# Ledger of designs, part 109: peptides against a protein of PDB entry 2ODG

Target 1, 89 residues: chain A of PDB entry 2ODG
Amino acid sequence: MTTSQKHRDFVAEPMGEKPVGSLAGIGEVLGKKLEERGFDKAYVVLGQFLVLKKDEDLFREWLKDTCGANAKQSRDCFGCLREWCDAFL

## One batch from the design tools (peptide; made by RFdiffusion4, then SolubleMPNN)

Design b2_p30_5_s4 (from b2_p30_5, 15 letters changed)
Fold by OpenDDE base, seed 1:
Structure b2_p30_5_s4 (fold): chain B 89 residues (1-89), chain A 30 residues (1-30)
Amino acid sequence: as target 1 above (89 residues)
Amino acid sequence: MEKEEEELKEQVEKAEKLGKEAREKAEKLA
């Protein structure tokens, strides 16, 4: 499966203080909803991803419930975090 | 679907508690 440029840009470098909206699959609408729930930085969502032991189904369902992400958005976000972890953890 | 959502909430809560406890232990030992 091909990835977006946004995905490639995210996984290519340390996460640092990147906003939640820098995650693949997280646009302006989802980003705002995540920020309102306290997930203002990408690393906070990474934290949730790790708490869920990198489980795809759990993470994607959490993301759907938290910000209303659809299947594609949750898949893109999950893939983004998975590949980032593979590179940097 | 509602049952699955409830099960997920329980799993998330348990995982978050375990994660917090692990972090607190790590911080204490560091």
Scores: peptide ipSAE 0.023, ipTM 0.471, DockQ to the pose 0.100
Fold by OpenDDE base, seed 3:
Structure b2_p30_5_s4 (fold): chain B 89 residues (1-89), chain A 30 residues (1-30)
Amino acid sequence: as target 1 above (89 residues)
Amino acid sequence: MEKEEEELKEQVEKAEKLGKEAREKAEKLA
């Protein structure tokens, strides 16, 4: 599967203080829902990804339960974080 | 994976409750 430009932009550099909405698969609607739950920055979602030991099924299920992400959105977000971790962790 | 999902849901629910209580306390002190 091809990645989006948003994905490529995210995985290309340290995430720093990037908002949660900078993650691939996370648009304005999902971003707002994540922010309401305290996940205002991409690094907070990264923290959850790491707490779940980078498990795809657990992370995607969490994302669905937390913000209502669909299968594509959760897959894109997972892939974004996985590839970022491969590059920077 | 259902067991782990249930545990995750419990943790999220607990965290949300704690967050709400903290917000209510902060609002009362403000």
Scores: peptide ipSAE 0.038, ipTM 0.487, DockQ to the pose 0.042
Fold by OpenDDE base, seed 5:
Structure b2_p30_5_s4 (fold): chain B 89 residues (1-89), chain A 30 residues (1-30)
Amino acid sequence: as target 1 above (89 residues)
Amino acid sequence: MEKEEEELKEQVEKAEKLGKEAREKAEKLA
């Protein structure tokens, strides 16, 4: 599978205060829905990813239920966080 | 993953409840 430029940009550097919309797979629509649920920063979604013990199925289902992410969007977001963690945790 | 999804929803709901209670307690002490 290939990754997007958005994915590569995210995993290349510390997360800092990046908005949730900086995550691969998270566009404006999904980002707004996540923000409305209190997930305004990428690191808050990272927190959820870690609480779910980095489980792909659990995280992707959570993302689907929380903001309506489709299979590709949830896969892209999961992969983005996984690779970021591999680099920086 | 229907069963797992239901379990996840229950866990999220529980976490949200606990978070709300903690926030309310913190606000009362502030």
Scores: peptide ipSAE 0.037, ipTM 0.490, DockQ to the pose 0.052
Fold by OpenDDE base, seed 2:
Structure b2_p30_5_s4 (fold): chain B 89 residues (1-89), chain A 30 residues (1-30)
Amino acid sequence: as target 1 above (89 residues)
Amino acid sequence: MEKEEEELKEQVEKAEKLGKEAREKAEKLA
């Protein structure tokens, strides 16, 4: 599967203080929902990803339950975080 | 699926607890 430009932009550099909406698969709607739940920064979602031991099924299910992400959105977000971790952790 | 759901709930609860504690600590230092 091909990655989006948004994915490539995210994985290419340190995460820093990037908003949650910078994550691949997280658009305006999902971003707002995540922010309302206290996940305002991408690194907060990264924290959850790491707490779940980078497990794809657990993370994608959490994302679905938390903000209503569909299969593609959760896949894109997971892939984004996985590849970022491969590059920077 | 039930085991995975239980693991998810446990991990989320742990994360939320740690997050709350960190936030409260940060607020006291501000």
Scores: peptide ipSAE 0.033, ipTM 0.497, DockQ to the pose 0.112

Design b2_p30_6_s1 (from b2_p30_6, 14 letters changed)
Fold by OpenDDE base, seed 4:
Structure b2_p30_6_s1 (fold): chain B 89 residues (1-89), chain A 30 residues (1-30)
Amino acid sequence: as target 1 above (89 residues)
Amino acid sequence: SEEEKRRLEEEKKLIEEGVKKAKELLKEEE
């Protein structure tokens, strides 16, 4: 499978205070829902990713339950964070 | 470089804050 440009843009540099919507798989709709739940920055979602010990099933299920992400969206978001961590953690 | 070290330290602090906030948010939703 290929990655999106959005994915490549995110994993290419430190995330800093990028908004949650900068994550691959997270568009405006999902982003707003995440923000409403307090996950306003990408680093907060990364925090959840780490709290769940980088477990794909747990994270993707959480994302689905939290903002209604579908399988592709949760896959893209998980992959984005995984590859970012591989590069910077 | 010193600048790179500073940036990395700031990034690590944000990550720690993210973990902290995520844990807090989970508690609020329980």
Scores: peptide ipSAE 0.603, ipTM 0.882, DockQ to the pose 0.938
Fold by OpenDDE base, seed 5:
Structure b2_p30_6_s1 (fold): chain B 89 residues (1-89), chain A 30 residues (1-30)
Amino acid sequence: as target 1 above (89 residues)
Amino acid sequence: SEEEKRRLEEEKKLIEEGVKKAKELLKEEE
């Protein structure tokens, strides 16, 4: 599938301390919920992604359970982090 | 360059911190 510009912007450079809302699939609503749970920065969500050993099913289920992400949102977020890791890890 | 190396090292530190924080948050929510 075609990626969004938001996805392309995120995977193009080191994430540094970008907010969690900079992740593809994570809008303002999901971002606020993630922040409330302590995931305020994109690198913390990346941390969770790595803790789950980059497993798609585990990560997407976690994201759904944590902030209510739907299938597309969790797919976009997972793909964003996966491609970022491919480029920078 | 040395500047690029420094930036990449800083990025790696953030990733490490993210992993640490994620683990801590998981424990707190258990």
Scores: peptide ipSAE 0.595, ipTM 0.879, DockQ to the pose 0.939
Fold by OpenDDE base, seed 2:
Structure b2_p30_6_s1 (fold): chain B 89 residues (1-89), chain A 30 residues (1-30)
Amino acid sequence: as target 1 above (89 residues)
Amino acid sequence: SEEEKRRLEEEKKLIEEGVKKAKELLKEEE
C-alpha cells in the first residue's frame, strides 16, 4: 500500500497541537464535523484511538459514525495514528 | 538529546490530556 504526503508529514514528527485536519484521511469536511463533536485537535483523536485500545474496527467505525468518513478515509486516518504511535509512543 | 527527550515527554502529557478529553466526550454522548 502507498501513503500520501499528508500521512508522511504527520508521522514524521511529534504532533503537538496540530489540528484534526492534519490527520491523513481527514479533510475540511470531516475535520469540521469532528470539531463540532469536540475532536478539534489531532491529539484528541489520538486519545480516542487509544481509548479504543488501538482497535482498527472500533476506531474506523467510530470515525464513520462521528463524521461520516468513508472506508478509505477511516483507513488512512487509522494508519496515520498507528504509525505515529509506533514511532513515538 | 535531552531537549528532544523533554519535548517528547511534553508530547506524552498532551496525549494524556487527549485521552481524558476523548473519554469525557464519549461519556457526554452516552
Scores: peptide ipSAE 0.599, ipTM 0.881, DockQ to the pose 0.939
Fold by OpenDDE base, seed 1:
Structure b2_p30_6_s1 (fold): chain B 89 residues (1-89), chain A 30 residues (1-30)
Amino acid sequence: as target 1 above (89 residues)
Amino acid sequence: SEEEKRRLEEEKKLIEEGVKKAKELLKEEE
């Protein structure tokens, strides 16, 4: 499969204070749910990604349980953060 | 450049803050 333009835009530069909705796989619905849980910025979700030691199964399950992400959404979000870390972390 | 170094330092600081906040949120949800 190929990546989205949203994915490419996110991994192209430092994330700074970008909102959580800028992450690939995170649309308006999931973004609002994440914000309600305190994950309002992309760097906070990155924080969770790192706390889980970049483990795909743990992260995707957490995302599903936290905001109801489906398999594609969690896969897209995980891939987005993984590639961002490869470039900047 | 010095400006680029500053931006990267600020980025790393935000990442550190994100890790701390994620840990706190995890505690709150437990």
Scores: peptide ipSAE 0.595, ipTM 0.880, DockQ to the pose 0.938

Design b2_p30_6_s2 (from b2_p30_6, 17 letters changed)
Fold by OpenDDE base, seed 3:
Structure b2_p30_6_s2 (fold): chain B 89 residues (1-89), chain A 30 residues (1-30)
Amino acid sequence: as target 1 above (89 residues)
Amino acid sequence: SEEARRILEEERKLIEEGIKKAKELLEKEK
C-alpha cells in the first residue's frame, strides 16, 4: 500500500523531540488525546512500540484503546514507527 | 562529524527516556 508524505517526512530523519502529532496516522484529535494520557512526544510512543516488542496487534490495539484510533490510523502509525526503526535502529 | 555524533547521542537518550516513560504510564493506569 502507498504511504503519505507525512510518513515519508518522519522516516527520513531522526525524530528528536518531534511532537506525537508528527507520526503518520496521528492528527490533531488523536494527538491531543495521546498528550492528555502522557504520550506527548513521538519518542514516547516509540517507547511504547518497543515495550510491546514491535508487535503489530498489541500496538494497534493499545493505540485504539488509548486515543480511539481507527484501523487506518493505527496501521499508518505502526507502519511509520516500524519503518523508522528499520532505518535508525 | 561531531554534529552527527551529538544528534545520535541525543536520539539514543530520548529513546531510553521514551521507554522509561511508557513503562511508568502503563503502571500508573493499572
Scores: peptide ipSAE 0.630, ipTM 0.895, DockQ to the pose 0.935
Fold by OpenDDE base, seed 5:
Structure b2_p30_6_s2 (fold): chain B 89 residues (1-89), chain A 30 residues (1-30)
Amino acid sequence: as target 1 above (89 residues)
Amino acid sequence: SEEARRILEEERKLIEEGIKKAKELLEKEK
């Protein structure tokens, strides 16, 4: 499937201290909710992604439950982290 | 390059921190 420029920008470089909102699929609304739950940085969400052993269903369900992400948003976010890991881990 | 190595090393430290924080947050949510 096609990806957004936001996705491409994220997977192209180390994420460093990028805010959670820099993740594909995570807009202002979802980002704010994630921040309220303590997931303020992209690397913390990556941490959750890794804790869940990169399991798509577990991660996407977690994201849905945590910030109300819909199917597309959770897919985009998962794909973003997966491809980032492929490039940098 | 040496600079690239340093950047990646810092990135690895953030990843470790992220894992730690994620685990802590999961526990808090229980």
Scores: peptide ipSAE 0.628, ipTM 0.894, DockQ to the pose 0.922
Fold by OpenDDE base, seed 1:
Structure b2_p30_6_s2 (fold): chain B 89 residues (1-89), chain A 30 residues (1-30)
Amino acid sequence: as target 1 above (89 residues)
Amino acid sequence: SEEARRILEEERKLIEEGIKKAKELLEKEK
């Protein structure tokens, strides 16, 4: 599968305090919903990703339940965090 | 470099904070 430029930009550097909307697959609509649930920064979503032990099914289901992400959005977000971790964790 | 090291150290602190916050939020939503 191909990746977006947004994905490539995110995995290229430390995430610092980037907003949750900087994650691939997370647009303005999903980002606002995540922020309302307390996931305002990308590093907090990374925290959830790690709490779930990088399990794809668990994470993607959580994302769907939390902000209504569809299959492509959750796949893109998971892949973004996975590749970021491979590079920096 | 020293600057790169400082950036990564701060990054690790944010990751720890993110894990803590995620766990707290998960408990709140149960």
Scores: peptide ipSAE 0.629, ipTM 0.895, DockQ to the pose 0.946
Fold by OpenDDE base, seed 2:
Structure b2_p30_6_s2 (fold): chain B 89 residues (1-89), chain A 30 residues (1-30)
Amino acid sequence: as target 1 above (89 residues)
Amino acid sequence: SEEARRILEEERKLIEEGIKKAKELLEKEK
């Protein structure tokens, strides 16, 4: 399986104050929904990822329920955060 | 370098803030 350039750009550096839309799998539609629910920055979604103990099923289900992410979008987002953590956490 | 260490320290602070905010948001939805 290959990754997107968006994924590679995100995992290559510290995330800082990057918006939630910078995460792989999170486009403008999903990003707006996440922002409306209070998850406006990538580091807040990372926080949720860590609160869920980096569990893939729990995180992907949460993302689906929170913003309507489909299977590919939730997979891409989870993979993005997992690989970022492997590199920096 | 000292600059790199400062950047990483700021990242750690943001991660802690993100965890805190995520927990708060989960509690609000309960």
Scores: peptide ipSAE 0.627, ipTM 0.894, DockQ to the pose 0.934

Design b2_p30_6_s3 (from b2_p30_6, 14 letters changed)
Fold by OpenDDE base, seed 1:
Structure b2_p30_6_s3 (fold): chain B 89 residues (1-89), chain A 30 residues (1-30)
Amino acid sequence: as target 1 above (89 residues)
Amino acid sequence: SEEEEERLKKEQELIEEGVKKAKELLEKEK
Protein backbone atom coordinates (compact mmCIF):
# COMPACT_ATOMS: atom_id res chain seq x y z
CA MET B 1 0.00 0.00 0.00
CA THR B 2 1.02 3.59 -0.59
CA THR B 3 0.51 6.76 1.41
CA SER B 4 -0.27 10.29 0.33
CA GLN B 5 1.85 13.35 0.81
CA LYS B 6 -0.85 14.56 3.17
CA HIS B 7 -0.26 11.46 5.29
CA ARG B 8 3.50 11.95 5.27
CA ASP B 9 3.17 15.60 6.22
CA PHE B 10 0.92 14.77 9.15
CA VAL B 11 2.99 11.96 10.65
CA ALA B 12 6.24 13.89 10.33
CA GLU B 13 5.67 16.31 13.21
CA PRO B 14 3.67 16.92 16.39
CA MET B 15 0.11 17.66 15.38
CA GLY B 16 -0.38 20.56 17.77
CA GLU B 17 -3.42 22.60 16.84
CA LYS B 18 -3.79 21.22 13.33
CA PRO B 19 -7.38 21.23 12.12
CA VAL B 20 -9.23 17.97 11.67
CA GLY B 21 -8.95 18.44 7.93
CA SER B 22 -5.21 17.94 8.10
CA LEU B 23 -5.74 14.22 8.74
CA ALA B 24 -5.23 11.94 5.78
CA GLY B 25 -8.56 10.81 4.38
CA ILE B 26 -10.38 13.82 5.79
CA GLY B 27 -11.25 16.25 3.03
CA GLU B 28 -13.37 19.36 3.14
CA VAL B 29 -16.68 17.49 3.21
CA LEU B 30 -15.77 15.11 6.02
CA GLY B 31 -13.90 17.85 7.84
CA LYS B 32 -16.96 20.08 7.96
CA LYS B 33 -19.11 17.25 9.23
CA LEU B 34 -16.61 16.43 11.95
CA GLU B 35 -16.38 20.08 12.95
CA GLU B 36 -20.16 20.24 13.25
CA ARG B 37 -19.93 17.38 15.73
CA GLY B 38 -17.31 19.19 17.82
CA PHE B 39 -14.27 17.51 16.30
CA ASP B 40 -12.57 20.60 14.93
CA LYS B 41 -8.99 19.66 15.80
CA ALA B 42 -7.03 16.59 14.77
CA TYR B 43 -6.19 15.93 18.41
CA VAL B 44 -9.88 15.51 19.27
CA VAL B 45 -10.12 12.71 16.71
CA LEU B 46 -6.86 11.35 18.13
CA GLY B 47 -8.68 11.22 21.45
CA GLN B 48 -11.35 8.99 19.95
CA PHE B 49 -8.68 6.82 18.37
CA LEU B 50 -7.12 6.33 21.81
CA VAL B 51 -10.46 5.77 23.57
CA LEU B 52 -11.02 2.96 21.10
CA LYS B 53 -7.62 1.57 22.08
CA LYS B 54 -6.24 2.03 18.58
CA ASP B 55 -8.56 -0.65 17.23
CA GLU B 56 -8.86 -0.27 13.49
CA ASP B 57 -12.32 -1.71 13.00
CA LEU B 58 -13.83 0.23 15.88
CA PHE B 59 -12.25 3.50 14.86
CA ARG B 60 -13.19 3.18 11.22
CA GLU B 61 -16.75 2.30 12.19
CA TRP B 62 -16.92 5.29 14.50
CA LEU B 63 -15.59 7.57 11.80
CA LYS B 64 -18.06 6.24 9.27
CA ASP B 65 -20.97 6.71 11.65
CA THR B 66 -19.83 10.18 12.66
CA CYS B 67 -19.06 11.80 9.33
CA GLY B 68 -19.89 9.29 6.62
CA ALA B 69 -16.32 8.35 5.78
CA ASN B 70 -16.00 5.63 3.15
CA ALA B 71 -13.62 2.68 3.40
CA LYS B 72 -10.65 4.44 1.85
CA GLN B 73 -11.14 7.63 3.85
CA SER B 74 -11.42 5.77 7.14
CA ARG B 75 -8.43 3.59 6.28
CA ASP B 76 -6.32 6.61 5.42
CA CYS B 77 -7.34 8.41 8.59
CA PHE B 78 -6.68 5.38 10.76
CA GLY B 79 -3.28 4.81 9.19
CA CYS B 80 -2.40 8.44 9.67
CA LEU B 81 -3.18 8.38 13.38
CA ARG B 82 -1.58 4.99 13.93
CA GLU B 83 1.70 6.04 12.39
CA TRP B 84 1.64 9.37 14.19
CA CYS B 85 1.18 7.56 17.49
CA ASP B 86 3.98 5.14 16.68
CA ALA B 87 6.28 8.09 16.20
CA PHE B 88 5.20 10.43 18.98
CA LEU B 89 3.03 8.76 21.59
CA SER A 1 -19.64 36.24 27.62
CA GLU A 2 -22.72 34.17 28.28
CA GLU A 3 -23.12 33.60 24.57
CA GLU A 4 -19.57 32.31 24.23
CA GLU A 5 -20.03 30.04 27.22
CA GLU A 6 -23.20 28.62 25.74
CA ARG A 7 -21.45 27.93 22.43
CA LEU A 8 -18.62 26.19 24.24
CA LYS A 9 -21.06 24.17 26.31
CA LYS A 10 -22.88 23.04 23.21
CA GLU A 11 -19.63 22.03 21.54
CA GLN A 12 -18.65 20.00 24.58
CA GLU A 13 -22.01 18.26 24.56
CA LEU A 14 -21.48 17.29 20.93
CA ILE A 15 -18.07 15.86 21.75
CA GLU A 16 -19.58 13.95 24.66
CA GLU A 17 -22.04 12.36 22.29
CA GLY A 18 -19.17 11.29 20.08
CA VAL A 19 -17.25 9.85 23.00
CA LYS A 20 -20.33 8.00 24.19
CA LYS A 21 -20.76 6.46 20.76
CA ALA A 22 -17.14 5.32 20.73
CA LYS A 23 -17.43 3.83 24.19
CA GLU A 24 -20.55 1.97 23.17
CA LEU A 25 -18.69 0.43 20.24
CA LEU A 26 -15.91 -0.60 22.58
CA GLU A 27 -18.30 -2.21 25.03
CA LYS A 28 -20.11 -4.08 22.29
CA GLU A 29 -16.88 -5.65 21.12
CA LYS A 30 -15.85 -6.74 24.61
Scores: peptide ipSAE 0.277, ipTM 0.735, DockQ to the pose 0.099
Fold by OpenDDE base, seed 4:
Structure b2_p30_6_s3 (fold): chain B 89 residues (1-89), chain A 30 residues (1-30)
Amino acid sequence: as target 1 above (89 residues)
Amino acid sequence: SEEEEERLKKEQELIEEGVKKAKELLEKEK
């Protein structure tokens, strides 16, 4: 599968204080919804990813339920976090 | 400040709700 530049930019460096909107698949709309739920930083979503033991189906379902992410958005976000963890965790 | 404390409490509650949802998904998978 192909990845976006946004994905590549995210997985290439430490996450730090990057906003939730920096995650692949998370645009302005989803980003604001996540922020309203307390998930303002990418690392908070990372926390949920880890709580779910990096399970793709569970994470994507959680993301859908939390902010209304569609299949592509949740897939992109999952892939982004998975590859970031492979590099830095 | 008191206002800041309330803000932080609200944020914490929102995060805890998110975590709860995640844990519920884990239990359903079993």
Scores: peptide ipSAE 0.301, ipTM 0.749, DockQ to the pose 0.075
Fold by OpenDDE base, seed 2:
Structure b2_p30_6_s3 (fold): chain B 89 residues (1-89), chain A 30 residues (1-30)
Amino acid sequence: as target 1 above (89 residues)
Amino acid sequence: SEEEEERLKKEQELIEEGVKKAKELLEKEK
């Protein structure tokens, strides 16, 4: 598989205060839903990723339950966070 | 202000709900 430019842009640099919508797989719709649940910054979602011990299945399930992410969206988001952590954590 | 405190409180509660859900998933797997 190949990654999106959005993924590459995210994993290339420190996360900082990037909005949740900057995560790969998180578009306008999912971003708004996440924001409504208090997850307005990418680092808050990163926190959930870490709470779940970087487990793919658990994170993707959480993301689905929280904002309705489909399989591709949750996969893209997970991959984005995993690769970011591999680079910076 | 009280209004700002209420907004912050609500935001914290929403985040805590999300964290709780994640932790529950972790416990279910265990």
Scores: peptide ipSAE 0.290, ipTM 0.740, DockQ to the pose 0.121
Fold by OpenDDE base, seed 3:
Structure b2_p30_6_s3 (fold): chain B 89 residues (1-89), chain A 30 residues (1-30)
Amino acid sequence: as target 1 above (89 residues)
Amino acid sequence: SEEEEERLKKEQELIEEGVKKAKELLEKEK
């Protein structure tokens, strides 16, 4: 599968204080819902990804339950965090 | 300020709910 430029931009550099909306698969709608649940920074979602031990199915289910992400959105977000961790953890 | 403390408290509660949900998924997976 191909990746988006948004994905490539995110995985290429340290995460810092990037907003949750900078994650691949997280657009304006999902970003607002995540922010309403306290997940306003990408690193907070990274925290959930790590709490779930980088498990794809569990993370994607959590994301779906939390903000209503569809299959592609949750896949893109998972892939984004996985590749970032591979590069920087 | 007290207003800022209340905002932070509410945000903490929301995060805790999110973490709890994740932990429930982990337990269900076992």
Scores: peptide ipSAE 0.265, ipTM 0.729, DockQ to the pose 0.074

Design b2_p30_6_s4 (from b2_p30_6, 14 letters changed)
Fold by OpenDDE base, seed 1:
Structure b2_p30_6_s4 (fold): chain B 89 residues (1-89), chain A 30 residues (1-30)
Amino acid sequence: as target 1 above (89 residues)
Amino acid sequence: MEEEKRRLEEEKKLIKEGVEKAKKLLEEEE
């Protein structure tokens, strides 16, 4: 599997104040739903990823339950956060 | 200013609910 340009752009630099929609797999629809739940910044979603101890199944389930992400969207988002953490955490 | 404080508190409440959902998933796996 290949990664998207969106994924590459996210994992290439510190996260800072990037919006939640900058995460791979999080488009406009999912981004709005996450923002409505208080997850407006990518680092807030990173927080949930870390609380779940970087577990893929738990994180993807949480994301699905929170914003309705499908399998591809949750996989892309998980991969994005995992690789960012490998580089910067 | 009071309205801004209220909005921030509501946002924090929503985030807290999200955290608790994540914690429950962790507990269910353990």
Scores: peptide ipSAE 0.264, ipTM 0.727, DockQ to the pose 0.123
Fold by OpenDDE base, seed 3:
Structure b2_p30_6_s4 (fold): chain B 89 residues (1-89), chain A 30 residues (1-30)
Amino acid sequence: as target 1 above (89 residues)
Amino acid sequence: MEEEKRRLEEEKKLIKEGVEKAKKLLEEEE
């Protein structure tokens, strides 16, 4: 599988206060749903990712249940955070 | 060098805040 430019842009630098919609797999629709649930910044979703011990199944199921992400969207988002952590944590 | 250190410290602060916020949100949804 290949990654998107959006993925590459995100994992290239510290995330700072980037909005949740900057994560790969998270578009405008999913981003708004996450914001409504209190996940307005990428670093808050990273927080959830870390709370779940970086577990792919747990995180992807959470993302699906929280904002309705499909399999590709949850996979892209998980991969984005995993590779960001590999680079900066 | 000082700016890079500052940015790293700010990043660590945000990560900690993100973890705490995520934990709180989970408790509120239970």
Scores: peptide ipSAE 0.605, ipTM 0.889, DockQ to the pose 0.933; fails the geometry check
Fold by OpenDDE base, seed 4:
Structure b2_p30_6_s4 (fold): chain B 89 residues (1-89), chain A 30 residues (1-30)
Amino acid sequence: as target 1 above (89 residues)
Amino acid sequence: MEEEKRRLEEEKKLIKEGVEKAKKLLEEEE
């Protein structure tokens, strides 16, 4: 499995106040949709990831239902959060 | 002040709906 530079940039440092669009797999379109649902910061999406007990299928389904993420986008986002948690949580 | 409060309340409502959606998915899985 290969990761994007966006993924590497995100998992390399504390999340802080990074916008939701900084997550791998979350582009401008998905980012705007997430923001419209109140998920403007990456840490809010992290919260959902944790509520779902870091389960891949549940998180990816939630993300799809919330912003219309496709399989690749949801996979990239999941992987991004998983690796970030492994490093910092 | 009131407008800002309203916007924050609406945002919290949307987040809560998102959380409930996630919780429901978890309940259906278990």
Scores: peptide ipSAE 0.258, ipTM 0.722, DockQ to the pose 0.122
Fold by OpenDDE base, seed 5:
Structure b2_p30_6_s4 (fold): chain B 89 residues (1-89), chain A 30 residues (1-30)
Amino acid sequence: as target 1 above (89 residues)
Amino acid sequence: MEEEKRRLEEEKKLIKEGVEKAKKLLEEEE
């Protein structure tokens, strides 16, 4: 499977203060729901990814429960954070 | 300042709830 341009743009540089909507798989709908839960920045979601010890199943389940992400959205988001961590963490 | 403080506290509460949810998932797997 190929990654999106959105994914490539995110993993290419330090995330800094990028909004949560910059994450692959997180569109406007999911982004707004995450923001309503306090997850307004990508680094806050990164925090959850790390709390869950980078476990794919746990993170994707958390994301689904938190904002209603479907399988593709959660997979894309997970992959985005995983590759970002591989590059910068 | 009081309103800003309140908003910040509410945001922290929401984040904390999200963190606890994640931690619970981890605990249930273990």
Scores: peptide ipSAE 0.207, ipTM 0.670, DockQ to the pose 0.123

Design b2_p30_7_s1 (from b2_p30_7, 13 letters changed)
Fold by OpenDDE base, seed 4:
Structure b2_p30_7_s1 (fold): chain B 89 residues (1-89), chain A 30 residues (1-30)
Amino acid sequence: as target 1 above (89 residues)
Amino acid sequence: MEEEKKKEEEKNKEEAKKAEEAFEEALKKL
């Protein structure tokens, strides 16, 4: 599967203070819903990903339940965080 | 103005509760 440019841009560098909307699969609609629930930064979502032991199914289900992410959005977001962790964690 | 602010606060509280529930449900599956 080909990754998006958004994915490549996110995994290429430390995430620092990047907003949640910088994550692959997280657009404006999902980003706002995550922000409303306290997930304003990408590193907060990273925290949840790590708490869930990097489990794909658990993370994608959580993301769906939290912001209404569809299967593609949750997959893109998971892949983004996985590859970022492989590079920087 | 006060009613709109109260409605927004109530919405924020309901959304925060839903996020907490989703987190707890995800943790139970570990």
Scores: peptide ipSAE 0.131, ipTM 0.578, DockQ to the pose 0.081
Fold by OpenDDE base, seed 1:
Structure b2_p30_7_s1 (fold): chain B 89 residues (1-89), chain A 30 residues (1-30)
Amino acid sequence: as target 1 above (89 residues)
Amino acid sequence: MEEEKKKEEEKNKEEAKKAEEAFEEALKKL
């Protein structure tokens, strides 16, 4: 399975102040819904990912319930955060 | 061993759920 350019761009460098929409799988629609829930930055979603102890099923279910992410979007977002953590934590 | 592992996994899921709820409540205050 190949990753997107968006995934590669995100995992290549420190997260900093990147907006939530910079995460793989998070487009404009999902990004706006996440921002409305207080997830304006990618690092806030990282916080949730870490609170869930990096569990794939829990995180993907949370993302679905929070912003309506489909299976591909939740998988892409999870993979993006997992690989970023593997590189920088 | 399998029952102990299953019990530990269940405990971890319950702790994760509690932490998730606390995290969402904390975000509402920002």
Scores: peptide ipSAE 0.264, ipTM 0.686, DockQ to the pose 0.055
Fold by OpenDDE base, seed 2:
Structure b2_p30_7_s1 (fold): chain B 89 residues (1-89), chain A 30 residues (1-30)
Amino acid sequence: as target 1 above (89 residues)
Amino acid sequence: MEEEKKKEEEKNKEEAKKAEEAFEEALKKL
């Protein structure tokens, strides 16, 4: 499966202060909903991802329940964080 | 083996959910 440019841009460098909307699969709508829940930065979502022990099903379910992410959006976001972690953790 | 693995996976999921809830509760305080 080919990744998006957004995915490639995210996984290529340290996360820093990147907004939550920089995550693959997180568009403006999902980003705003995440921000409303206190997930304003990508690193906060990373925190949740790590708390869930990098479990795909748990994370994707959480993302769905938290911001209404569909299957593609949750997959893209999970893959983005997984590959970022593989590179930098 | 399969039952033990399933029990461990279930336990891990329950622990993860508790950690998630605590994390979300902490975020609500910010």
Scores: peptide ipSAE 0.274, ipTM 0.701, DockQ to the pose 0.056
Fold by OpenDDE base, seed 3:
Structure b2_p30_7_s1 (fold): chain B 89 residues (1-89), chain A 30 residues (1-30)
Amino acid sequence: as target 1 above (89 residues)
Amino acid sequence: MEEEKKKEEEKNKEEAKKAEEAFEEALKKL
């Protein structure tokens, strides 16, 4: 499966202070819901991804339960964080 | 070997759940 430009833009550089909405699979609707739950920055979602030990099923389930992400959105977000970690951790 | 791996995976899942719950409780205090 091909990655989005949004995915490529995210994994190409340090995360810094990027908003949660910069993550692949996270649009305006999901971004706002994550922000309301205290996940305002991409690095906070990264923190949750690492707490879940990079487990795909656990992370995608958490993302679904937290913001209502569908299967594609959760997959895109997971893949984005996984590849970012492979490059920078 | 396979039984040990399965037990370690179950342990890791349980630890991750506890850490997630603790994280959510910590977020409520921010």
Scores: peptide ipSAE 0.024, ipTM 0.418, DockQ to the pose 0.054

